# Ledger of designs, part 42: peptides against a protein of PDB entry 2FGR

Target 1, 331 residues: chain A of PDB entry 2FGR
Amino acid sequence: SSVTLFGIVDTNVAYVNKDAAGDSRYGLGTSGASTSRLGLRGTEDLGGGLKAGFWLEGEIFGDDGNASGFNFKRRSTVSLSGNFGEVRLGRDLVPTSQKLTSYDLFSATGIGPFMGFRNWAAGQGADDNGIRANNLISYYTPNFGGFNAGFGYAFDEKQTIGTADSVGRYIGGYVAYDNGPLSASLGLAQQKTAVGGLATDRDEITLGASYNFGVAKLSGLLQQTKFKRDIGGDIKTNSYMLGASAPVGGVGEVKLQYALYDQKAIDSKAHQITLGYVHNLSKRTALYGNLAFLKNKDASTLGLQAKGVYAGGVQAGESQTGVQVGIRHAF

## One batch from the design tools (peptide; aimed at target 1 S2 V3 F331)

Design b2_p19_3_s2 (made by RFdiffusion4, then SolubleMPNN; from b2_p19_3, 12 letters changed)
Fold by OpenDDE base, seed 1:
Structure b2_p19_3_s2 (fold): chain B 331 residues (1-331), chain A 19 residues (1-19)
Amino acid sequence: as target 1 above (331 residues)
Amino acid sequence: ITISYDSVTKEVTAVEVEE
């Protein structure tokens, strides 16, 4: 049998020019280019084209040595796979986020990523950002001439918050076409949660596409997130992303990404633009730099996610500038 | 890093996996 130990340690010096009080924050942060992680995975051939698998993965916080502890909240799955595809049991990325975050040129981390996968409504569920779920069963098809799909269901296990029942129930999936330079996907999900102790459905629709021209890659996302509340009306956000990346001198990559978050419930927009550069010192070690600008309009209070330094909001209508310079090492 | 255990030889082999 084989077991693979794997991980990423990504640590940076980060700066943001504004916090919630209007003051600057700076220090040592984590996960600026890739999420820092430690994992164990393995497969067993059961014969006849059937395989068993396991995957255990947790986040690493290199700035404090995981002072709040270590867990396998990133992924903790057992699986069966074969010609039929793969079935997974356990906490994981939900199928919609697993597929649709792949179009984010900033790897869903640091100050540059698409922030559409978010708890937009002060939802009281632990995973109201739509990224992962507990008690998850997932199925992924093989790739048939480019066409592929994934589906998932998470059990609520009769979890309640206030008067809300079925908290944590997830149902969702995607359909995709992945062939050569082209990738395109449509994802749909619904998660049951609570807002203010009242039952709320988090509905999500996401369209993603990318094309690799060889000299550059283009990527885009269109997303609607709607927290459907019984009282107080819906909280809807339309999020848009467009990005480009290009190799530089055979050892580097430059990335530029723009996102718009149209927060309908507060009639306010936020604009994010990020320039990133990665310099590969080897296949496993890179230096990187990110420069991000976040412009909030009207009542918008969004902040850049400088993990380990400052990831909170800013004052309404304020703009924030962020910088990260760091080292990423994979093993 | 892939750690392989051979149940017959009881040998442990560590190989760097190039992803």
Scores: peptide ipSAE 0.040, ipTM 0.684, DockQ to the pose 0.434
OpenDDE base, seeds 2, 3, 4, 5: peptide ipSAE 0.034, 0.037, 0.037, 0.040; ipTM 0.673, 0.661, 0.695, 0.660; seed 3 fails the geometry check

Design b2_p19_3_s3 (made by RFdiffusion4, then SolubleMPNN; from b2_p19_3, 12 letters changed)
Fold by OpenDDE base, seed 3:
Structure b2_p19_3_s3 (fold): chain B 331 residues (1-331), chain A 19 residues (1-19)
Amino acid sequence: as target 1 above (331 residues)
Amino acid sequence: ITVTYDSVTKEVTAVEVEE
C-alpha cells in the first residue's frame, strides 16, 4: 500500500483593465497555469490485477492561505480498478468534463481557458457549470485499440430548491478515440437544477479533438449548453474553441487559443483570444505569462477568470484585457 | 514528491518522482 502526498502552488501577479464598474483590478492571484492544490492519493494491490484506490484533493489559495478553509471538493473518491477499468465513488470531475477539458490548452485554469463549462443561466445548483458533482458514481473503460469511454451518475438525494425536487442529479458520459497523436471525443450530459426556483434541465453536448504533429499541437472544441426552462424559454449557448501549442527551445511552450461564445438567449457573442507562455526552470518549477483579450458584443457581460484578483463580469458590450505573470511549483 | 506513508510500518518515504 502506498500513500502519496502531492500538490501545486501556483501564484501570479494579475491585472484586468475593467471590472463591473469600468475600473482596473490588480494584485496577487492564484492558479494561472495550473490549479493550486494539495492532495493525498494511494493504491493497494488486492491481487489478481485488482487495485483499491483513494484520492483526496483540495484547492489551495496561496494569496490568503486558504482563509475560507480547506476541503476536498476537487476530488474525494474511493475506487476499484483492474482489467475492467475503474469504478469511482465520490465527488469528482464528471466524466464529460474530465475528458473534454483535456482539449483545452490552458487546462481549464487561469484567464485563457475555454469557458464553455459554465453556469450560463443563473442556475441555483452548486455545480451548474457541469464540471464536478457530489454523490457521483463513475466508470471508465480501458483503452481498446484506441476506443475508450466514461460514464457517470450523481444522486440528487431529493435535494430541493424552490419547486425543483431533483437538484444535483447528473447523468452523462463520453466516447473517445485516443491513438498516438490523435484524440477525439463526444460527450453528452444532463443535470437537474433550478433557475428562479423552478426546475430546469442543463443539457450539454461537447465534441473535442486534437492532433499532435510533434512540432505543434492543434486542439478544438464544439459545445452546446441548454438550460431548458418550463417558463421563459431555453437558455442556449454555443461555444467554439480552436488552439495551437508548440514547444520552444526544449524548455518552453507557447500557446494560442481562440474561443467564441454565442449566447442565444441574449443574442450576444463574446470573443476570447489568449496567448500563453510557460518557461520550465526545472521539471517541477515554471514561470509563466498569459495575455488574454475578451471582447463582449451587445448584451454580453463575460469576464476573464483572474482568480484571486477579479473573476466577475464587465458592463454589457465592454472588452476586457487580462495579464497574469506567475510561478508554478509542483511537489 | 511522492511521500509514501506506510500505515503499518509508520514509515514516511519521500521519493522524488522524476516526471
Scores: peptide ipSAE 0.056, ipTM 0.718, DockQ to the pose 0.288
OpenDDE base, seeds 1, 2, 4, 5: peptide ipSAE 0.037, 0.036, 0.059, 0.038; ipTM 0.693, 0.688, 0.720, 0.661; seed 4 fails the geometry check

Design b2_p19_3_s4 (made by RFdiffusion4, then SolubleMPNN; from b2_p19_3, 13 letters changed)
Fold by OpenDDE base, seed 5:
Structure b2_p19_3_s4 (fold): chain B 331 residues (1-331), chain A 19 residues (1-19)
Amino acid sequence: as target 1 above (331 residues)
Amino acid sequence: ITITYDSVTKEVTAVEVEE
């Protein structure tokens, strides 16, 4: 049998000019261009076009050597694949996030990514950001003339929080068209959670599209996230993203991305602008730099996600500037 | 890196996979 060992170590020097107290933070951070990871995967040919697979992947924190431990929370799946597509069993990206985060030019990582996939409502579930789920069954179709889809269901296993039942139940999926330079997708998901110990549904609708012009790529996202509470009214956020990337000199890539987060429950907006550059030293090793500006209005307290340095919020209505300069190595 | 173990020969082969 064959097993592939793979990983990424991405470590940076990071700075943010404001934390929750209004003070600057700086130090060594992780996962600025790509999420640092260690994984094992393999595939067995069962004959007749059927394959078995496994995938085990955990996050690496290079700044502290995984002081809090190592796990396979990124992915821990067994699968069957063939002409029918792929069935996966185990913790993974939910189908909606797997597809719709692909339009984020910052790969859902560092200080520049689209932050719409978030716990907007102080949800008490472990995965209330809508990114991954435990106890997940997923199915992905083949690509049929560009058309493809993915579906998923996660069991709650009778998890309760307060009076809320079925916490952690997920149902969702996407439909997509992927053909040459064009990609477009629609994703729908519902996750059961709790807010303040009360049952809450996290509903999510996301549209994504990208087009690669060769000289540049354009990408966009439109998302609505709604935490539907029985008491206290709904917590709704509309998120928008537009980004562009272009190759530079055959060895680099420049990225520019704008996002708007319209937080309806607090009638407050946040604006994010990020400039990124990646310089490829080889196929596996890159230097990178990110510069992000986050402007909170009114009651908004969003912070940039400088993982390993500071990922908390700021004071209401405050702006935050962040910088990351680092090395990414893949093996 | 792909690691292959042959259970008959007990041979371990490691090959760097250029992705």
Scores: peptide ipSAE 0.041, ipTM 0.665, DockQ to the pose 0.415
OpenDDE base, seeds 1, 2, 3, 4: peptide ipSAE 0.034, 0.036, 0.035, 0.037; ipTM 0.664, 0.670, 0.670, 0.677; seeds 2, 3 fail the geometry check

Design b2_p19_4 (made by RFdiffusion4)
Pose (drawn by RFdiffusion4):
Structure b2_p19_4 (pose): chain A 331 residues (1-331), chain P 19 residues (1-19)
Amino acid sequence: as target 1 above (331 residues)
Amino acid sequence: SAFAFTSFLFAMEEFTHHF
């Protein structure tokens, strides 16, 4: 049995060459290499291989001292685990995002990550990016011979927005194979939401795979996200990503990731290339840099996510360049 | 204040107690 207080402070200087008005922005931001967080977790041995766990974790914003207030929105769970796997109750990453975001070489944070888990249709739900859910129950199997799976159901509790009376419902899961060097997963999910006050399903299918050769790792993601309005119409986005990472000189790591976002509702594509470097001063402390280029075509207005500096959109069809340089410190 | 708070968190070590 044990209890652990832990966290990460990841703060950076960041710059983007344009915002929605076309002006550059620079400043002090956060979470470029790993999401800054503070948390408390524990595991209690109940005997016979059965364990009880808890986990409370919230995001830290070092640039403003969590000015909007601290919370445990990253994870707030209690669980039982054993030879049967693990059952968790509480807000957390839904199983599809927990497993599939592991294929993103930029840890789903900073200016370089895969942007597929986002609210493409301006859905009105609390978590229309498909990442986390309130009122979540999840089951995770053990890994037998490499095979493993996860399932989750989040209750809507009759949250109503317009014609949608089940906003926030999540049903989803994944199947996967993980043997160390090789990993592959298929995730499928549906959320209930509303767009402009009209009931809408958020359907998501995601495939991810990676192989770690030791001298380098190759990783990729494919995703279709479809917001399907009950009365008709849909906003569909296909997202693609291929990336590679390699250790450099003991202590160092280089990463490169290319992504494409095909936004069918506006018949427009955006392409992104991101180069990253991590230099470890210790197991706990790293300096890092990220350089990203995002090219929007046609009506696309996507922007790089320089958290704490600028994470909005850009003018239609504009290209945007971003940089982050910072320090990550885990405790 | 934000700097002081972030510095405080940075200076911390992970705490783990075992039973």

Design b2_p19_4_s1 (made by RFdiffusion4, then SolubleMPNN; from b2_p19_4, 10 letters changed)
Fold by OpenDDE base, seed 2:
Structure b2_p19_4_s1 (fold): chain B 331 residues (1-331), chain A 19 residues (1-19)
Amino acid sequence: as target 1 above (331 residues)
Amino acid sequence: SAAEFTAALAAQEEQVLLF
């Protein structure tokens, strides 16, 4: 058996020019290029190509030293793997988010990421962003000539909120083609939640693709999220992303990403554009900078996710500019 | 190469940086 201690400490100085009051916020933030984490993982060879595994991972908040505590909410799995693929038991990324967030050039963290994996409806479930689930069973196939898939089911355990039952039930999966410079995926998911104490289904469909041209990588996402409410009608968001990345000087990477969030329930759009740069000082240490601009239209109140500084919304129709400059260290 | 280094970092990040 092997056991590996691993982690990332990513801490930045962050600024946003507007909060909900129209005031600037600045300070020390976390997880600007990668989510800060501490983890333990290991494998045991059981013979015959079968392996057991475990993975325990929690988020680190370097700005406050985890003042809210430490937990393994990022991942807490036991697994079996072999020629059949991998089965995981425990809290993890749901298969849809695990695959489809891989097309986000800003790695689903900081002020630059695709924000489509979101609670668009004030859902009352713990994971109404569609990223993770409790009580999850997941299966991942091997890669078959480029084709691969993942499936997941999370038990609700009769969790109730208001009159809503089955809260936290997830079913979802993806199919993908990963071969050479090309990656493409389709993900489908449904989770049960509550909005205003009433039963709500969160339906998600996501398409992702990327192509590595050697000199640059292009990546894209198309997503629809629907919170289907029995009362009050659907809360639907269509999210779009297009990004490019390129190596710079052998030790750097530049990233540019645009996203559009078409929030149908409020007939309002938000536009996000982010420029990022990563400078590798070593295999484990990088400097980075992100510059993001978020333009809300009409009733849209979206804010950039400057974790540890300000992650709230802005006034309706207001624009927000964010900056992060930080250090990422992996161990 | 620098490209292999960036790809190895990206692959190591992809395995570790599932968000």
Scores: peptide ipSAE 0.023, ipTM 0.508, DockQ to the pose 0.039
OpenDDE base, seeds 1, 3, 4, 5: peptide ipSAE 0.015, 0.014, 0.017, 0.021; ipTM 0.437, 0.457, 0.430, 0.473; seeds 1, 3 fail the geometry check

Design b2_p19_4_s2 (made by RFdiffusion4, then SolubleMPNN; from b2_p19_4, 10 letters changed)
Fold by OpenDDE base, seed 2:
Structure b2_p19_4_s2 (fold): chain B 331 residues (1-331), chain A 19 residues (1-19)
Amino acid sequence: as target 1 above (331 residues)
Amino acid sequence: SAAAFTQALAAQEEQVIYY
């Protein structure tokens, strides 16, 4: 058996030019290039090609020293793996988010990420962003000549919110092809939640693809989220992303990513464009900078996620500019 | 390489917990 302590401390100076009042915010933020974390993981060889595993991981907030406490809400799994693949029990990324966020060139963190994996409907469930689930069973296949898949089910355990009695139930999965420079995936998920105390289905469909040309990588996402409410009609968002990254001077990486969020329930669009740079000082330490522009149209109120500084919305139809400059250290 | 580091980090499941 082996046990590994691991983590990332990522802390930045961040600025956004507008909050909900139209005022600027600035300060020390967290997780601008990678989510800061502390974890323990290990494996045991059981013989015959079977392994047991555990993974315990929580988020770190370097700006306040985890003033809200520490937990293992990032991942808390026990697993069995072998020639059949891997089965996981416990809170984790749901299979759809685990695979489809891999096409985000900003690693689903900071001011630059694809924000499609979101609670678009003021859902009252704890994980209505479609990223993680409690009470999760997951299965991941081996890679078969490029083809792979993942499936998950989360128990609701009769969690109730208002009149909704199946909150937190998840079912979903992906199919993928990962071979050489090409990656492509299709994900489908449904989660039970509540909106306004009423039962709601969060349906998600996501298509992702990337290609590495050696000199540059292209990546894209197409997503539809739909909160199907019994009363008040569906809350549908179509999200699109296209990004490019390229190595710079053997020690750097430049990234450019565009996203469009077409929020159908409010007939309003938001446009996000982010330029990022990472400079590796070592295998473990990097400097980074992000510059993001978020343009809301009409009734859209989206804000950039400058975690630790300001992650709220803006006034309807307002645009926001964000900057992060920070240090990432892995151990 | 930057790509190898990013891949190694991506294997650590880099997602923000939105509170």
Scores: peptide ipSAE 0.017, ipTM 0.508, DockQ to the pose 0.037
OpenDDE base, seeds 1, 3, 4, 5: peptide ipSAE 0.009, 0.009, 0.015, 0.019; ipTM 0.489, 0.473, 0.496, 0.508; seed 5 fails the geometry check

Design b2_p19_4_s3 (made by RFdiffusion4, then SolubleMPNN; from b2_p19_4, 11 letters changed)
Fold by OpenDDE base, seed 2:
Structure b2_p19_4_s3 (fold): chain B 331 residues (1-331), chain A 19 residues (1-19)
Amino acid sequence: as target 1 above (331 residues)
Amino acid sequence: MAKEFTEALRAQEEVVLYF
């Protein structure tokens, strides 16, 4: 049998001009261009076009050496694949996140990404950002003339928080068209959680599209997240993203992405704009820089995700500027 | 690029341990 070891070490110097006190934060951060990770994977050919697989992947924190320990919380799956597609058992990206985050030009990491996949309601579930689930069964179709889909169900295993039952139950999926320069997808998900110890449904709908013009790529997202609470009314956020990327000098890429987060429960908006550059020194090693600006309006307190330095909020209506400069190495 | 990086990750001479 064969086991493949793989990983990414991505470490940066990061700065944000404001924290929750209005003070600057700076230091060594992690995962600015790609999430740092260590993984093991393998496949076995079972004959007849059937394959077994496993995938174990954990996050690496290069700034502290994984002081909180190492785990396989990124992915821990066993799978069967063939002409029917792929079935996965175990913790993974939920199908909606796996597909719809692919339209984010910042790859759902660092200070630049689309932040729509978030816990908007102080949900008490472990994965109330809608990114991953425990106890997950997933199915992914092959690509049929461009058309593909993915579906997932996560068991709650009778998890309770306060009076909320079924916590951690997920059901969701996407349909997509991926052909040549065009990609488009629609995702729907519901997760059971708790807010203030009370039962809450996290509903998510996401539309994504991208087109590669060769000289540049355009990408967009439209999302609504709704935490339906039994008491206190719905917490709804409409999130929008538009981005462009272009190759530079054969070894570089420039990215520009805008996002709007319309937080309906607090009648407040946040605007994010990010400029990124990646310089490939090799197929495995890149230098990168990100410059992000986040403008909160009214009661909005969103902060940029400078992981390892500062990922908290700011004061209501305050703006935050962030910078990351780092090295990404893949092995 | 995420696809190209994932493809580059797939094309990396991964340390293959044989058992």
Scores: peptide ipSAE 0.029, ipTM 0.529, DockQ to the pose 0.251
OpenDDE base, seeds 1, 3, 4, 5: peptide ipSAE 0.025, 0.027, 0.024, 0.023; ipTM 0.539, 0.558, 0.517, 0.542

Design b2_p19_4_s4 (made by RFdiffusion4, then SolubleMPNN; from b2_p19_4, 11 letters changed)
Fold by OpenDDE base, seed 4:
Structure b2_p19_4_s4 (fold): chain B 331 residues (1-331), chain A 19 residues (1-19)
Amino acid sequence: as target 1 above (331 residues)
Amino acid sequence: SAAEFTAALMAQEEVVVYY
């Protein structure tokens, strides 16, 4: 059998022109083009087309050397795979996020990503952004002529918050068609959480599609997230994304992505536009730059995710500009 | 994409220990 050590160290100089006080923030940030990570993975051939696998992956914070510690919260799975597909046991991306974040041209990190996978409602669950789950069982089908699917269930293990008794339960899945230049997917998920100590269902529906024209790739997302509360009414957000990427000069990639977050509970919109460039110095090392603009309207307080520098909100109705320039190294 | 990047990483010369 084999064990592979792998990782990414992605560190940048970042700037945002406004924080929650209206002040600028700048410094050394992390994960601007890809999430910095350290991982171990391996496979064992069990014969008959059956394989065992493991995957352990944690986030790296290169700005402080992981001062808050290291863990395998990104992924900690054991798997069986074969002609039937793959079954995973352990903390991972939930099937919906694993598939539907693939349409994000900013790889779900830095100041440019689609921010729809969010805790919109001050949910008290650990994973109320709908990205990962503890106690997860996942199944992924093979690809059958383009058609594929993934399903997941996470046990709540009777975790309680306030009067909520099923916190962390996830059920969800996607269906997809991936064939040549075309990808399209529909994802549905429900996660049980708490808001204000009261049971709340986080419902999510996401449609994604992309097409690679060779000279450019187009990608889009449509998402509705709804925190269904027994008291205080539902917190609904409709999120939209459209992006394009194109290769430049054989070693570069330019990316442009727009997102709209229509926050129904506060009748407020936020608009995000991001320009990114990646310059490959090698197969492993890249320079990158991101320029993002986030316009909040009305009561919206969204902030760009300049991890390691500032990832908080801004004042209601304020606009934020962010810049990241960094190095990504993969090993 | 994150998946494409992960696939590209998996194609890189990583430190592989056999046992």
Scores: peptide ipSAE 0.016, ipTM 0.478, DockQ to the pose 0.263
OpenDDE base, seeds 1, 2, 3, 5: peptide ipSAE 0.015, 0.014, 0.011, 0.015; ipTM 0.464, 0.466, 0.459, 0.461

Design b2_p19_5 (made by RFdiffusion4)
Pose (drawn by RFdiffusion4):
Structure b2_p19_5 (pose): chain A 331 residues (1-331), chain P 19 residues (1-19)
Amino acid sequence: as target 1 above (331 residues)
Amino acid sequence: FTLNLPDQYLYNKLFNYLT
């Protein structure tokens, strides 16, 4: 049995060469290498291999001192685990995002990550990026011979927006194979939401795979996200990502990731290339740099996510360059 | 920071409090 207070402060200077008006922006931002966080967790041994757990975690914004107020929105769970696997109750990453974001070499944060888990259709739900859910129950199997799975159901509790009376419902899961060096997963999910006040399903299928050769690791993601409005019409996006990472000189790591976002509703594509470097001063402390180039074509207006500096869009068809340099400290 | 506790410590404290 144990209790742990933990966290990460990851703060950076960041720059993007253009915002929605075409002007550059620079400043002090956060969470370029890992999401800054504060949390409390514990595991209690109940005997016979059964354990009870809790986990409360919220995001830290070091640039403004959490000016909007601290919360536990990253994870707030209680759980039972044993030889049967683990059951969790509470807000958390849904199983599909928990497993599939592990294929993103930029840890789903900063200017370099895969952008597939986003609200492509301006859905009106609290979590239309498909990342986390309120009112979530999840089951995670053990890993037997490499095979493992996860399932989740989040209650809508009759949350109503326009013609949608089940906003926030999540049903989803994944199957996967993980043997150490090789990992592959297929995730499928549906959320209930509304777009412009009209009931809409958010359907998501995601495939991810990686192999760690030791001298380097190759990783990739494929995803289709479809917001299907009940009365007809859809906003469909296909997202693709391939990346590689390698250790450099003990202490160092280089990462490169390419992504493509095919936004069918506006018949437009965006391409992104991101180079990253992490230099470990210790197991807990790292300096890092990220350099990203995002090319929008046609009507696409996607922007790099320089959290705390600028994370909005850009003018249609514009290319945007971004940089983050910072320090990550875990405790 | 991590605090290590004997096995079933928290369970026993909760159970004794409720009863």

Design b2_p19_5_s1 (made by RFdiffusion4, then SolubleMPNN; from b2_p19_5, 14 letters changed)
Fold by OpenDDE base, seed 5:
Structure b2_p19_5_s1 (fold): chain B 331 residues (1-331), chain A 19 residues (1-19)
Amino acid sequence: as target 1 above (331 residues)
Amino acid sequence: MTIELPPGYLARLAAEAAA
């Protein structure tokens, strides 16, 4: 049996040149390279290859000391694992996001990440970004010659919003092939939610792939998110990402990632390009810098996610430039 | 408190660093 305390404190100085009013924002932000977190985890060997596990993890906001409180909303699971794989009970990353966000070279964090896992439709559900779910049961297979899969179901527990029932129900999973330098995955998910108080299905399909050439890694994502509304038509976004990373000088890593968000409901596109650099001072401590440019066209109002400084939108058709320079420390 | 991180731990955590 073991219990491990772990965490990451990632704090940065961040700047964005435009907010919703067209003004610049700057200050101390969080989670630029990795999401700041505090967690507890452990395992118990039950014999015969069976293990019990727990995982409790919450987000840390170093800029304000968690002024809004601390919780274990990142993960709060108990599990059984063995030769059959792993079964988890509790709030967690849904299987689709757990696998498919792994292709994001910016780790779904800071101003550089793939923003496809998003609430595109003003969905009223708590997790309409498709990242996590409450009341989740998940199962992950072992890796069989590269092939692996994950499946999940989250209970809605008769949660209602307006006239919408079954809010928070999730069903989804992925299939993957992970073998040496190659990773490829297909994820499918549906989540029940509400938009304008009316029942809406959030359907998601995501393809991801990466290849590590040793000298560089290439990664890509293709995603469609569709909020299927009974009235008003579907809100569909097609998101694309291509990224490359390479080690630099044995202690550094450079990342370049491009994403395109084709927002069909408003017939508008947004282009994101991010350059990042991480410099490892040690095994646990790194300096990093991110430079991101987001170009909105037409009615698009997307903003870079400079958490702790500004994560809102911009005026329609405006471009936004963001910078983060920070320290990541893991323990 | 000093925590010794096992090999690959940071990489795993980074991969799981979804918002």
Scores: peptide ipSAE 0.039, ipTM 0.484, DockQ to the pose 0.033
OpenDDE base, seeds 1, 2, 3, 4: peptide ipSAE 0.027, 0.037, 0.039, 0.022; ipTM 0.477, 0.678, 0.581, 0.551

